# Peptides against a protein of PDB entry 5FRP, part 186

Target 1, 225 residues: chain A of PDB entry 5FRP
Amino acid sequence: VEWTESIPQIIATREDISKELNQALAKTFIDSDPRVRRTSVMIFNKVPVTEIWKNITNKAIYTSLLHLAREKHKEVRELCINTMAKFYSNSLNEIERTYQNKEIWEIIDTIPSTLYNLYYINDLNINEQVDSVIFEYLLPFEPDNDKRVHRLLTVLSHFDKKAFTSFFAFNARQIKISFAISKYIDFSKFLNNQESMSSSQGPIVMNKYNQTLQWLASGLSDSTK

## One batch from the design tools (peptide; made by RFdiffusion4, then SolubleMPNN)

Design b2_p29_2_s3
Fold by OpenDDE base, seed 4:
Structure b2_p29_2_s3 (fold): chain B 225 residues (1-225), chain A 29 residues (1-29)
Amino acid sequence: as target 1 above (225 residues)
Amino acid sequence: MEEELEAQLLPEPETEEEFQEALEKLLSL
């Protein structure tokens, strides 16, 4: 643990991390102690993306990071999912594609596929987190159409078949959610009108409102679990 | 090393049925 905690400082201060250090770091990602694994993942959050790409050259580190997205240990998994999504986004924004970093990019480019494949674990908490990181890091809201399309194409360009299927399912669900939210708003407006509420339709709309809320809530994980 | 890591990972669906079930659940929300 203590050694791994020192790594961010080492990466920040040294221009060239030795092969030995990279090998040692790679081992920390698969350490039996979840605290060590957690600390290792945190390196990607604490160190600037440019310094990570410069100093972490062992492919096994990146591969291990991606694997931890499926870790049984909830805290480490959740941290990893957020970390890898953010790292992907930051890499797209800040790291140029060169011949020297091509092999690392080949791994990083699989992050979207890795994340979309997490839906197949069929866990509501994981699904919610994946939803969140998709909107925050993978496909963030971008008002510029060209940038938005370019990002989308970049994300999709390395999808495997399962990730594509998951992507379409995700989008279909989002359409349904959007529709439900729209209806919720309409019902809310209706119910906030006194004349409408006193009408014969008042109870009917109230029922539909409650059903809509229940449906929306059913998609939310229990934050206490 | 890879085997030890695999033991710490949540299982991926192996069958098409498991994939479809996960997709259906995703779509039912």
Scores: peptide ipSAE 0.247, ipTM 0.820, DockQ to the pose 0.757
Fold by OpenDDE base, seed 1:
Structure b2_p29_2_s3 (fold): chain B 225 residues (1-225), chain A 29 residues (1-29)
Amino acid sequence: as target 1 above (225 residues)
Amino acid sequence: MEEELEAQLLPEPETEEEFQEALEKLLSL
């Protein structure tokens, strides 16, 4: 733990990290202690993306980071998912593709596929987190149409068949959620009108309102677990 | 080393039925 906590400072102060240090760092990502794994992931949050690409040259570190998205330890997994999504977005914005970094880009370009494949674990907490990082980092709001399309094509260009299928399912679900929210608003407006509530339609709309709420709530994870 | 890491990870679906179940659940939310 203590050694790994010193790594961000070392990366920030040195122009190049030795091969031996990269190998030692790679081992911390697979350590049996979740605190060590957590600290290793935090390096990607504490060090600027440009310095990470410059100093971390061992492919195994990036591969191991991607694997930790499926970590059994909840805290480490949640941190890893946020970290890798943010790192992907920052890399697209700040890192040029060169011959020297080609092999690392081949790994980083699989981050979107890795994240979309997490939907197949069928866990509500994971699904909610993946939803969040998609909107925040993978496919953020972009008012420029050309930039938005270019980002989308970049994200999709390395999808496997399963990731593409989950991508389609995600988009279909978002449309359904939007529709349900619209109906919830309409029903709420109806129920807030005293004349409408006292009408023969009052009980029917109340039932539809409750069904809509139940459906929306079923997509929420239990915050107590 | 890879085998030790895999033991610490959540399993991925291996069958088409497991994939389909996960997709259906995702679409039902």
Scores: peptide ipSAE 0.243, ipTM 0.816, DockQ to the pose 0.756
Fold by OpenDDE base, seed 5:
Structure b2_p29_2_s3 (fold): chain B 225 residues (1-225), chain A 29 residues (1-29)
Amino acid sequence: as target 1 above (225 residues)
Amino acid sequence: MEEELEAQLLPEPETEEEFQEALEKLLSL
């Protein structure tokens, strides 16, 4: 733990991290202690993306980061999912594709597939987190149509077959959720009107409101688990 | 070393049925 905690400072102060240090760092990502693994993932959050790409040259580190997205330890997994999604987005924005970094890009370009494949674990907490990182980092809101399309094409261009399937399922679900939210708003407006609530439709709308809430809530993870 | 890592990971669906079940659940939310 303490050694790994020193790595961000070392990366920030030294231009050339030794091959030996990279090899030692690679081992920390697969350490039996989840605290060590957590600290290793945190390097990607504490060090600027440009410095990570310069100094972390061992591809095994990036591969191991992607594997930790499926880790059984919840805290490390959650941290890893957020970290890799953010790192992907930052890399797209700040790192040029060169011949020298091609092998690392081949790994990083699989992050979208890795994330979309997490839906197949069939865990509500994971699904919620993947939903969140998709909207925040993978496919963020972009008002510029050309930029939005370019980002979408970049994400899709490296999808495996399973990721494509989950992508379509995700989008279909989002349409349903959007519709449900729209109905929730309509029902809420209706129920906030005393005249409407006192009408013959009042009890009917109240029932639909409750059903809509239950449906929306069923898609949310239990934050206590 | 790879085997130890896999033991720490959540299982991936192995069958097409498991994949379809996960997709159905995703769509039901």
Scores: peptide ipSAE 0.242, ipTM 0.815, DockQ to the pose 0.804
Fold by OpenDDE base, seed 2:
Structure b2_p29_2_s3 (fold): chain B 225 residues (1-225), chain A 29 residues (1-29)
Amino acid sequence: as target 1 above (225 residues)
Amino acid sequence: MEEELEAQLLPEPETEEEFQEALEKLLSL
């Protein structure tokens, strides 16, 4: 643990990390102690993306990071999912593709596929987290159309078949959610009108409103679990 | 090393049925 906690400082102070240090760091990602694994993931949060790419050259570290997205330990998993999504986004924004870093990019380019494949674990908490990181890091709001399309194409270009299927399912769900929200708004407007509420449609719309709310709520994980 | 790591990970669906169930749940919001 203590050694791993020192790694961010070492990376920040050294221009080049030795092969031995990279090998030692790789071992911490697969350590039996969840605290060690957590600390290892935190390196990617504490060190600037440019410094990570410069100093962490062992492919096994990146591969292991991706594996931790499925970590049984909830805290480590949640941290890893957020970390890898953010790291992907930052890498796309800040790291050029070169011959020297090609092999690392081949791994990093699989992050979107790795994340979309987490839907197949069939866990509501994981699904919600994946939803969140998609909107925050993978496909963030971008007002520039060219940038938005380029990002989308970049994300999709490295999908495996399962990730594509998950992507389509995700989008289909989003359409349904959007429709439900639209209906919720319509019902709310109706119910806020006293004349409408006093009409024969009042009770009917109230029931539909409640059903819509229940449906929307059912898609949310219990934050207490 | 890979086997030890895999033991620490949540399982992926191995069957088409498990795959479809996960998709259905994702769609059933």
Scores: peptide ipSAE 0.246, ipTM 0.818, DockQ to the pose 0.765

Design b2_p29_2_s4
Fold by OpenDDE base, seed 5:
Structure b2_p29_2_s4 (fold): chain B 225 residues (1-225), chain A 29 residues (1-29)
Amino acid sequence: as target 1 above (225 residues)
Amino acid sequence: MEEELEKRLLPEPETEEEFEEALKKLLSL
């Protein structure tokens, strides 16, 4: 733990991390202690993306980071999912593709597939987290059409078959959610009007409002679990 | 070492039925 906690400072102060340090760091990602694994993942959050790419050259570190997305330990898994999504986005924005970093990019380019494949674990908490990181990091809102299309094509270009399937399912679900939210708003406006509530449609709209709320709520994880 | 790592990971669906079940649940939310 203490050694791993020192790594962010070392990376910030040294231009060249030794091969031995990279090898030692790779071992911390697979350590039996979840605290060590957590601390290792936190390096990607504490160190600028440009410094990570410059100093962390061992491919095993990046591969191990991707594996931790399926970690049984909830805290480590949740941290890893957020970290890898953010790291992917930052890498696309700040890191040039060169011959020297090609092998690392081959791993990083699989992050979108890794994330979309987490839907197959069939866990509501994981699904919510994946939804969140998709909107925040993978496919963020971009008003520029060319940039948005380029980003989408970049994400899709490395999908496996299962990731494509989950991608389409995700989008179909988002359309349904959007429709439900629109209906919720319409029903809320109707119910806020006293004349409308006193009409024969009042009870019918109230019922539809409650059904819509129940459906929307059913998609939320239990924060106590 | 790889086997020990895999034991720490959540299982992935192995059958097409398990994949379809996960997709169905995702779409039901």
Scores: peptide ipSAE 0.271, ipTM 0.833, DockQ to the pose 0.818
Fold by OpenDDE base, seed 2:
Structure b2_p29_2_s4 (fold): chain B 225 residues (1-225), chain A 29 residues (1-29)
Amino acid sequence: as target 1 above (225 residues)
Amino acid sequence: MEEELEKRLLPEPETEEEFEEALKKLLSL
């Protein structure tokens, strides 16, 4: 643990990390102690993306990071999912594709597929987290149309078949959610109008409002679990 | 080493039925 905690500082101070250090770091990602694995993942959060790409050259580290997305240890998994999504986004924004880093990019380009494939674990908490990182990091709001399209195409270009399938399912669900939210708003407006509430439709709309809320809530994981 | 790592990971669905069930659940929300 203590050694791994020192790595961010080492990366920040050294221009080049030795092969031996990379090998040692690779071992920490597969350590039996979840605290060590967690600390290893945190390196990607504490060190600037440019420094990570410069100093972490062992492919096994990146591969191991991606594997931790399925970690049984909840805290490590959740951290890893957020970390890899953010790292992907930062890499797209800040790292040029070169011949020298091609092999690392081949791994990093699989992050979207890795994340979308997490939907197949069929865990509500994981699904919610994946939803969140998609909106925050993979396909963030971008007002520039060309940039937005380019990002989308980049994400999709490395999808496996299962990731594509989950992508379409995700989008279909989002449409349903959007529709439900729209209805919620409409019902809320109706219920806020006293004349409407006093009408014969008042009780009906109130019932639909409650049903809509219940449906929306059912899609949310229990944050306490 | 790979086997030990796999023991720490959540299982992926192996059958098409498991994939379909996961998708169905995702769509039901």
Scores: peptide ipSAE 0.274, ipTM 0.835, DockQ to the pose 0.779
Fold by OpenDDE base, seed 1:
Structure b2_p29_2_s4 (fold): chain B 225 residues (1-225), chain A 29 residues (1-29)
Amino acid sequence: as target 1 above (225 residues)
Amino acid sequence: MEEELEKRLLPEPETEEEFEEALKKLLSL
């Protein structure tokens, strides 16, 4: 743990991280202690993306980072999912594609597919987190249409078949959620009107309102689990 | 080493039925 905690400072100060140090760091991502794995993931959060690409040259580190997205240990998994999504976005924005970094880019370009495939674990907490990182890091709001299309094409260009299917399902779900929210608002307005509530439609709309709320709430994970 | 790591990871669906079930659940939320 203590050794791994010193790595961010070393990377920030030294341009010549040895092959041996990279190999030692790669071992920490598969350590039996979840605290060591957590600290290793935190390197990607504490060190600027440009310094990571410059100093972490062992491709096994990046591959191991992606594997931790499925970690059974909840804290490590949640940290990893946020970290890899942010790292992907920062890399697209700040790192040029060169011949020298091609092998690392081949791994990093699989991050979107890795994240969209997490929906198949069928865990509500994971689904919520993946939803969040998609909107925050993978496909953020971009007012420039050309930039938005370019980012979308970049994300999709490395999808496997299952990630494409998950992507379409995600978008279809977002449309359904938007529709449900719209109905919730309409029903709420109706129920807030005293004359409408006293009408024959009052009980019917109340039932639809409750069903809509229940459906929306069912998509939320239990924060206690 | 890779085998030990895999034991620490959440399982991926192996059958088409498991994939379809996960998608159905995703669309129902």
Scores: peptide ipSAE 0.274, ipTM 0.835, DockQ to the pose 0.819
Fold by OpenDDE base, seed 3:
Order: sequence, then structure tokens, then C-alpha cells
Structure b2_p29_2_s4 (fold): chain B 225 residues (1-225), chain A 29 residues (1-29)
Amino acid sequence: as target 1 above (225 residues)
Amino acid sequence: MEEELEKRLLPEPETEEEFEEALKKLLSL
């Protein structure tokens, strides 16, 4: 643990991390202690993306990072999912594609597929987290249409068949959620009007409101689990 | 070492039925 905690400082201070250090770091991602694995993932959050790409050259580290997205240990998994999504976004924004970094990009370009494939684990907490990182990092709000389209095409260009399928499912669900939220708002406005509540439609709208709430709530993970 | 790593990971769906179930659940939320 202590050794791994020192790695961010070493990366920040040294322009060239030795092959031996990269090999040692690769081992920490597969360590039996989840605290070591967690600390290893945190390197990607503590070190600037440009320094990561420069100093972490062992492919096994990036591959291991992606594997940890399926980690049974919840804290490590959640950290990994956020970290890899953020790292992907930062890499797209800050790292040029060169011949020298091609092999690392081949791994990094699979991050969107890796994330969208997490929906197949069929876990509500994971689904919620994947939803979050999609909006925050993979397909963030972008007012520039050309940039938005380019980002979308970049994300989709490396999808496997399953990721592409989950992408469509995700979008279809988002449309449903959006519709439900819109209806929830409309029903809420109606119910807040005393005259409307006293009408013959009052009980009907109340029922629809409750159904909408139940549906929306059913899609939320149990925060206690 | 690889086998031990896989034991620490959540299983991936192996069957088409498992994939379909996961998609159905995703769409139902």
C-alpha cells in the first residue's frame, strides 16, 4: 500500500519511469489486497493524463484497469468505472494519436465498449453508475454540434456488437425516462392546483402520478446496498 | 494468477438468454 501511494509523486517528478517500475505497478492492479488495487486505480486520478501516457507504458496496466470495472469489490469497481471513463475523456481531449502510443490507444478505445458491456452484468448499481459516467465523461453535454457528433462517432467506432446493442437499449430507456419525467412534472403541476384536484380528473391524475413515481423509483438503485 | 483474477471479477453473461435478460432489465428501468 505505502509503495503504491508513492507512485503518483514518482510519476509527477520523473519524466521517465523505468520498465521495472511499470512492471511493479502492473502487479499492484492484480494484488490480492483491494486497498492496493484501489490505490493503483487512484494513480489515474492523481496524475495528469499527459503524464500517465508518458510514463505508464506497460499495456498490462491499462488492460488491468479495464478488468477492474468488473471487480467484485464494490469500492474498487466504482472507483475504476469512474476513473476509466474520466481517463478516456481526458485522453480524447489531451492526447494526440501517434504511432508510438498506438498500442495504448487500442486499449483505451475499448473503454466505451467496456463500460456499455457492464449493463450485461444486470446490476442496478452498476447500471446507475454507467449511466452517470456516460453523461459525465463519454458523451458529455457539448453545445458545438460538430464536436458532439465527432465525440459520438469516436465512442461508437470501437463498439463491439454487444456494446452497440446496449447503446441502443440505453437510448431507448432514456427516452422513456425523459417522457416519464415530463409527465411527472405535468402531473405535479396539476396536483398542486386545488381546482384541478377537486375536479373529476383529480383522482385519475393522482393515480398516474403515483404510477409514474413508482416506475421512476424502480429504476433507481438501493442506496443502502 | 489469471484464474485468481477472474475469481475476483463479476461474471460476464455467457448465454444469449443472459444477455437478453440484462437488456430487458435495462429497458424496464
Scores: peptide ipSAE 0.275, ipTM 0.835, DockQ to the pose 0.809

Design b2_p29_3_s1 (from b2_p29_3, 15 letters changed)
Fold by OpenDDE base, seed 3:
Structure b2_p29_3_s1 (fold): chain B 225 residues (1-225), chain A 29 residues (1-29)
Amino acid sequence: as target 1 above (225 residues)
Amino acid sequence: FKIERLKEYENTPTEQQQEFLKLEEEFLK
């Protein structure tokens, strides 16, 4: 653990990392101690993306990072999911595609698929997290249409079949959620109006409001779990 | 040491979330 914790500083201060260090780091991602694995993942959060690409040259490290997205240990998994999504986004923004980094990009380009495939685990907590990182990192808000489309195409261009299916399911769900939220707002406005509440529609809308809330809640994970 | 991994289901996310995705539009009218 202590050794791994020192790695971010080493990467930040050195222009090169030895092959041996890369090999040692690769082992930490598969360490039996989840604290070691966690610390390893944190390297990708603490070190600038440009420095990661420069100094982390062992392909196995990137592969292992992606594998941790399915880690049974919740804390490690959750950290990994956020980390890889952010790393993907930062890489797209800051790292040029070259002949030299092609092999690493081949791995990094699978991050979207890796994330979308997590929906197949059928876990509400994971689903919620994946939803979050999609909006935050994979397909963030972009006012420029051309940039937004380009990002989307980039993400989709490396999808496997399962990822595509998940993508469509995700979008379908989002549309429904958005609609439900819209109705929630409408019903809330209605219920906050005294005249409306006193009308014959009052009880009906109250019922719809409750059903809407129940439906929305059913799609949310339990934060206590 | 082998890291324990969460399993994937064969069914699609849509199938997995069928109950959630079943939006009863009647209560949203």
Scores: peptide ipSAE 0.203, ipTM 0.762, DockQ to the pose 0.288
Fold by OpenDDE base, seed 2:
Formats: sequence, C-alpha cells, structure tokens
Structure b2_p29_3_s1 (fold): chain B 225 residues (1-225), chain A 29 residues (1-29)
Amino acid sequence: as target 1 above (225 residues)
Amino acid sequence: FKIERLKEYENTPTEQQQEFLKLEEEFLK
C-alpha cells in the first residue's frame, strides 16, 4: 500500500526533474558564451534521435536550435545548420507522428523553411552549405520513386512563401549548373582532340571553355574565408 | 543576452542570382 502511494510522487518527481533539466538545457542555447551554445547543439549530433525526442520535451529547445541557424557566430551557425538538417532527416526516418509529439513536430517541420530562408542572407558560404545539406539530408538520393516523392512532398508541405521562392530559384540554378557542366564536358572533349584544336573553331571553343570554368567557379565560395 | 542574427535581404534568391544566370545564357548557347 505504501509503495503504491509513493508511485505518483515518484512519477511527479521524475517529471519535475525532467522539466528542470529541460529548462536548464533551454538556457544553454541562448547562453552568451558561443562555446556553451556549440555544446548544446552538439547534443543533437551525439545523442540518437529517438533519445532526443524522448528526453527533450521542452519545445523552446527546438525553437532555439532553429534560431541558431542565423547566428552571427560562424562556427555555431554552421554546426547548427548541419545539425538541424541531419536531425530533420533522422526524425523523418525514425520518429512516428503521434498526438504526444505533435507540438515538437510542428517545430521540426519548419526546418526546411528555416534552411531555405537562409538563401535570403545572400552569403556564398551559407548558400553553399545550404546546398550541401539539401542534397545530403533534406532531399537525399532515393532510388525508390514513391519514397522520393513522399519526402519531397513532406519537405514542401510546410514551406512558407519565401522558402518556396528559394526552392524554385535553387532548382533553376541547379538546371543551369548542370547545363554548364555538360558544356564543360563537351568543350573538354573538343579541346582534347588535336584535329579539332587545329581547326578554326579551336580558339573559339577554348574561349568558351575558359568562360564556362569561370562561371562555374563564380558559384563557389572562397574556401579561404 | 540577445544572439545577433544575420540579416535577410528583401530580394529573392532568383534576383540575387540574376547576373549569374544571365551570364550563362551568353556563352553556353
């Protein structure tokens, strides 16, 4: 009888402890020390997604994570962008949507929009990183057509207007890049042929080749910055 | 403590890359 009477108190205590821990963790995401913020973000990388969803119940933590994607501190921001993209992908793959986790999913479902909105910062380094995480985590290679379409629809289903605009711009750019790469290959083949190089078209193609390379390179961020 | 955030521009990503996209049309035809 005494044991049964203690169970509610134990449960309540655990909930309280969990709540306090979550509250404490939430504060670390907005700490003035970027090292503390970095460490907090790393929790999402080091802990399995299933355990995160189980133990991190304070929605403010997830909101704060997403907020760090635009942090001025480069290292924290870059880590956050990769982390949230990966976390999103893992969540889609491993976490079921339930009534209990609905509020958290409402936040997590905004990750794609959050990422695509980063293009509006108009920073080449950020753009490159966003491109990378899109291909790696948001819209990864999937040979199964149904799964690929489902993932795409899931990603798009929570887009805001800005994200949609960014999405279309991204796709348009990718088409252009693909075309440029194709031309680069064609020009390269031409230039590798001695007879072609000796023709009247040789200098013209060489010029186009160089322009193509320059154009392709202009889309890349400076690795030294 | 308020975390400083990077500013978003009002122009669209399409507009941001307009010059880049136009350059392609000139030499890749």
Scores: peptide ipSAE 0.199, ipTM 0.757, DockQ to the pose 0.295
Fold by OpenDDE base, seed 4:
Formats: structure tokens, sequence, C-alpha cells
Structure b2_p29_3_s1 (fold): chain B 225 residues (1-225), chain A 29 residues (1-29)
């Protein structure tokens, strides 16, 4: 653990990380101690993306990072999912594709598929986290249509078949949620109007409002689990 | 050391979420 904790500083201070250090770092991602694995993942959060790409050249490290997205240890898994999504986004924004980094990009380009494939685990907490990182890092809100489309195409260009299926399912769910939210707003406005509430439609809309809330709530993960 | 990994289900995300996706338009109209 202590050794791994020193790695961010080493990466920040040294221009070239030795092959031996990369090999040693690769081992920490598969260490039996989850604390070591956690610390290893944190390197990607503590070190600037440009420095990571420059100094971490062992492809096994990146592969191992992605593998942790499915590990049983919850804390490590959750950290890994957030970390890889953020790292993907930062890489797209800050790292150019070159001949020298091609092999690493081949791995990084699988991050979207890796994340979307997590929906097949059928865990509500994982689903919620994946939803979150999709909106925050993979497909963030972008007012520029061209940039938004370009990002979308980039994400989709490396999807496997399972990821595509998950993508469509996700979108279908989002459409339904959006519709329900829209109705929730409409019903809320109606119920906040005294004249409307006094009408014959008042009780009917109240019932619809409650049903809409229940439906929306059913899609939320239990934060206590 | 072999890291234990969570298993994937055979069902698609669409199938898994079918109950959630069930929305009766009648109560939303």
Amino acid sequence: as target 1 above (225 residues)
Amino acid sequence: FKIERLKEYENTPTEQQQEFLKLEEEFLK
C-alpha cells in the first residue's frame, strides 16, 4: 500500500518511468489486498491524464484497470467505474491519437463498451452508477450539436454487440423517464392552481400525480443498500 | 491471485428493465 501511494508523486516528478516500475505497478492492480487495488486506481485520479499517458506505457495496467469494473469488492469497483469513465473523457479531450500511443488507445476505446456491459450484471446500484458516469463523462451535455454528434460517434465506434444493446435499452429507459418527468411537471402545475383543483379533474389529476411519482421512485436505487 | 468478478446475466438490459419500462399511458394522459 505504501509503495503504491508513492506512485503518483513519482509519476509527477519523473519524466520517464522505468519498465520495471510499470511492471511493478501492473501487479498492484491485481493485488490480493483491495486496499492496494484501490490505491492503484487512485493513481488515475491523482495524476494528470497527460502524465499518465506519458509515463504509464504498460498496456497491462490499463487492461487491469478496466477489469476492476467487475470486481466483487464494492468500493474498488465503484471507484474504478468512476475513474475509468473520467479517464476516458479526459483522454478524448486532452490526448491526441498517435502511432506511439495506438495500443493504449485500443484499450481506452473499449471503456464505453466495458461500462455499458455492466448493465448485464442486473444490479441497481451498478446501473445507477453507470447511468451517472454516462451523463457525466461519456456523453455529457454539449450544446454544440456538431461536438455532441462527434462525441456520440466516437463512443459508438468501438461498441461491441452487447454494448449496442445496452445503449438502446438505456435510451429507451431515458425516453420513458423524460416523459414521466414531463407529466409530473404538468400535474404539479395543475395541482398548484386553485381553480384547477376545484374542478372535476382535480381528484383525477391527483391520482395520476401519485402514480407518476410511484413509477419514478421505482426506478431509483435504494440508497440504503 | 484471481480477482472475483461479478457475473453477467444472459438476459438483455431491455428484458431486465421490462417491468420498469412498463408505463401505462392511461395514467399519464
Scores: peptide ipSAE 0.197, ipTM 0.756, DockQ to the pose 0.256
Fold by OpenDDE base, seed 1:
Structure b2_p29_3_s1 (fold): chain B 225 residues (1-225), chain A 29 residues (1-29)
Amino acid sequence: as target 1 above (225 residues)
Amino acid sequence: FKIERLKEYENTPTEQQQEFLKLEEEFLK
């Protein structure tokens, strides 16, 4: 743990990271101690993306990072999912594609597919986290049409079949959620009107309101678990 | 040491969430 915690400082201060250091770092991602694995993931959060690409040249490190997205240890997994999504976004924004970094890009380009495949675990907590990182890092709001399309195409260009399926399912779910929220608002407005509540439709709308709330709540993870 | 990994289902996300995605038109019309 202590050794791994020193790595961010080393990367920041040294231009010449040895092959040996990369090999040692690669081993920390598969360490039996989850604290060591966690600390290893944190390197990608603490070190600027440009320095990571410059100094971490062992492709096994990137592969191992992606594998931790399915880590059974919850804390490590959750950290990894956020980290890899952010790292992907930062890489797209700041790192040019060159002949020298081609092999690393081949791994990094699989991050979107890796994330979308997590929906197949069918866990509400994971689903919520994946939803979050999609909106924040993978497909963020972009008012420029050309940039938005370019980002979308970049993300989709490396999807496997399962990821595409998840992508469409995600979008369908978002549309339905949006519709349900719209109806929730309409019902709320109706119920806030005394004349409407005293009408024959009052009890009917109240029931619909409750059903809508129940449906919306059913899609949420239990934060206490 | 081999890291334990979470299970992946073969069913699509749509199939897995079909109950959630099943909106009763009755309560949303």
Scores: peptide ipSAE 0.195, ipTM 0.758, DockQ to the pose 0.267

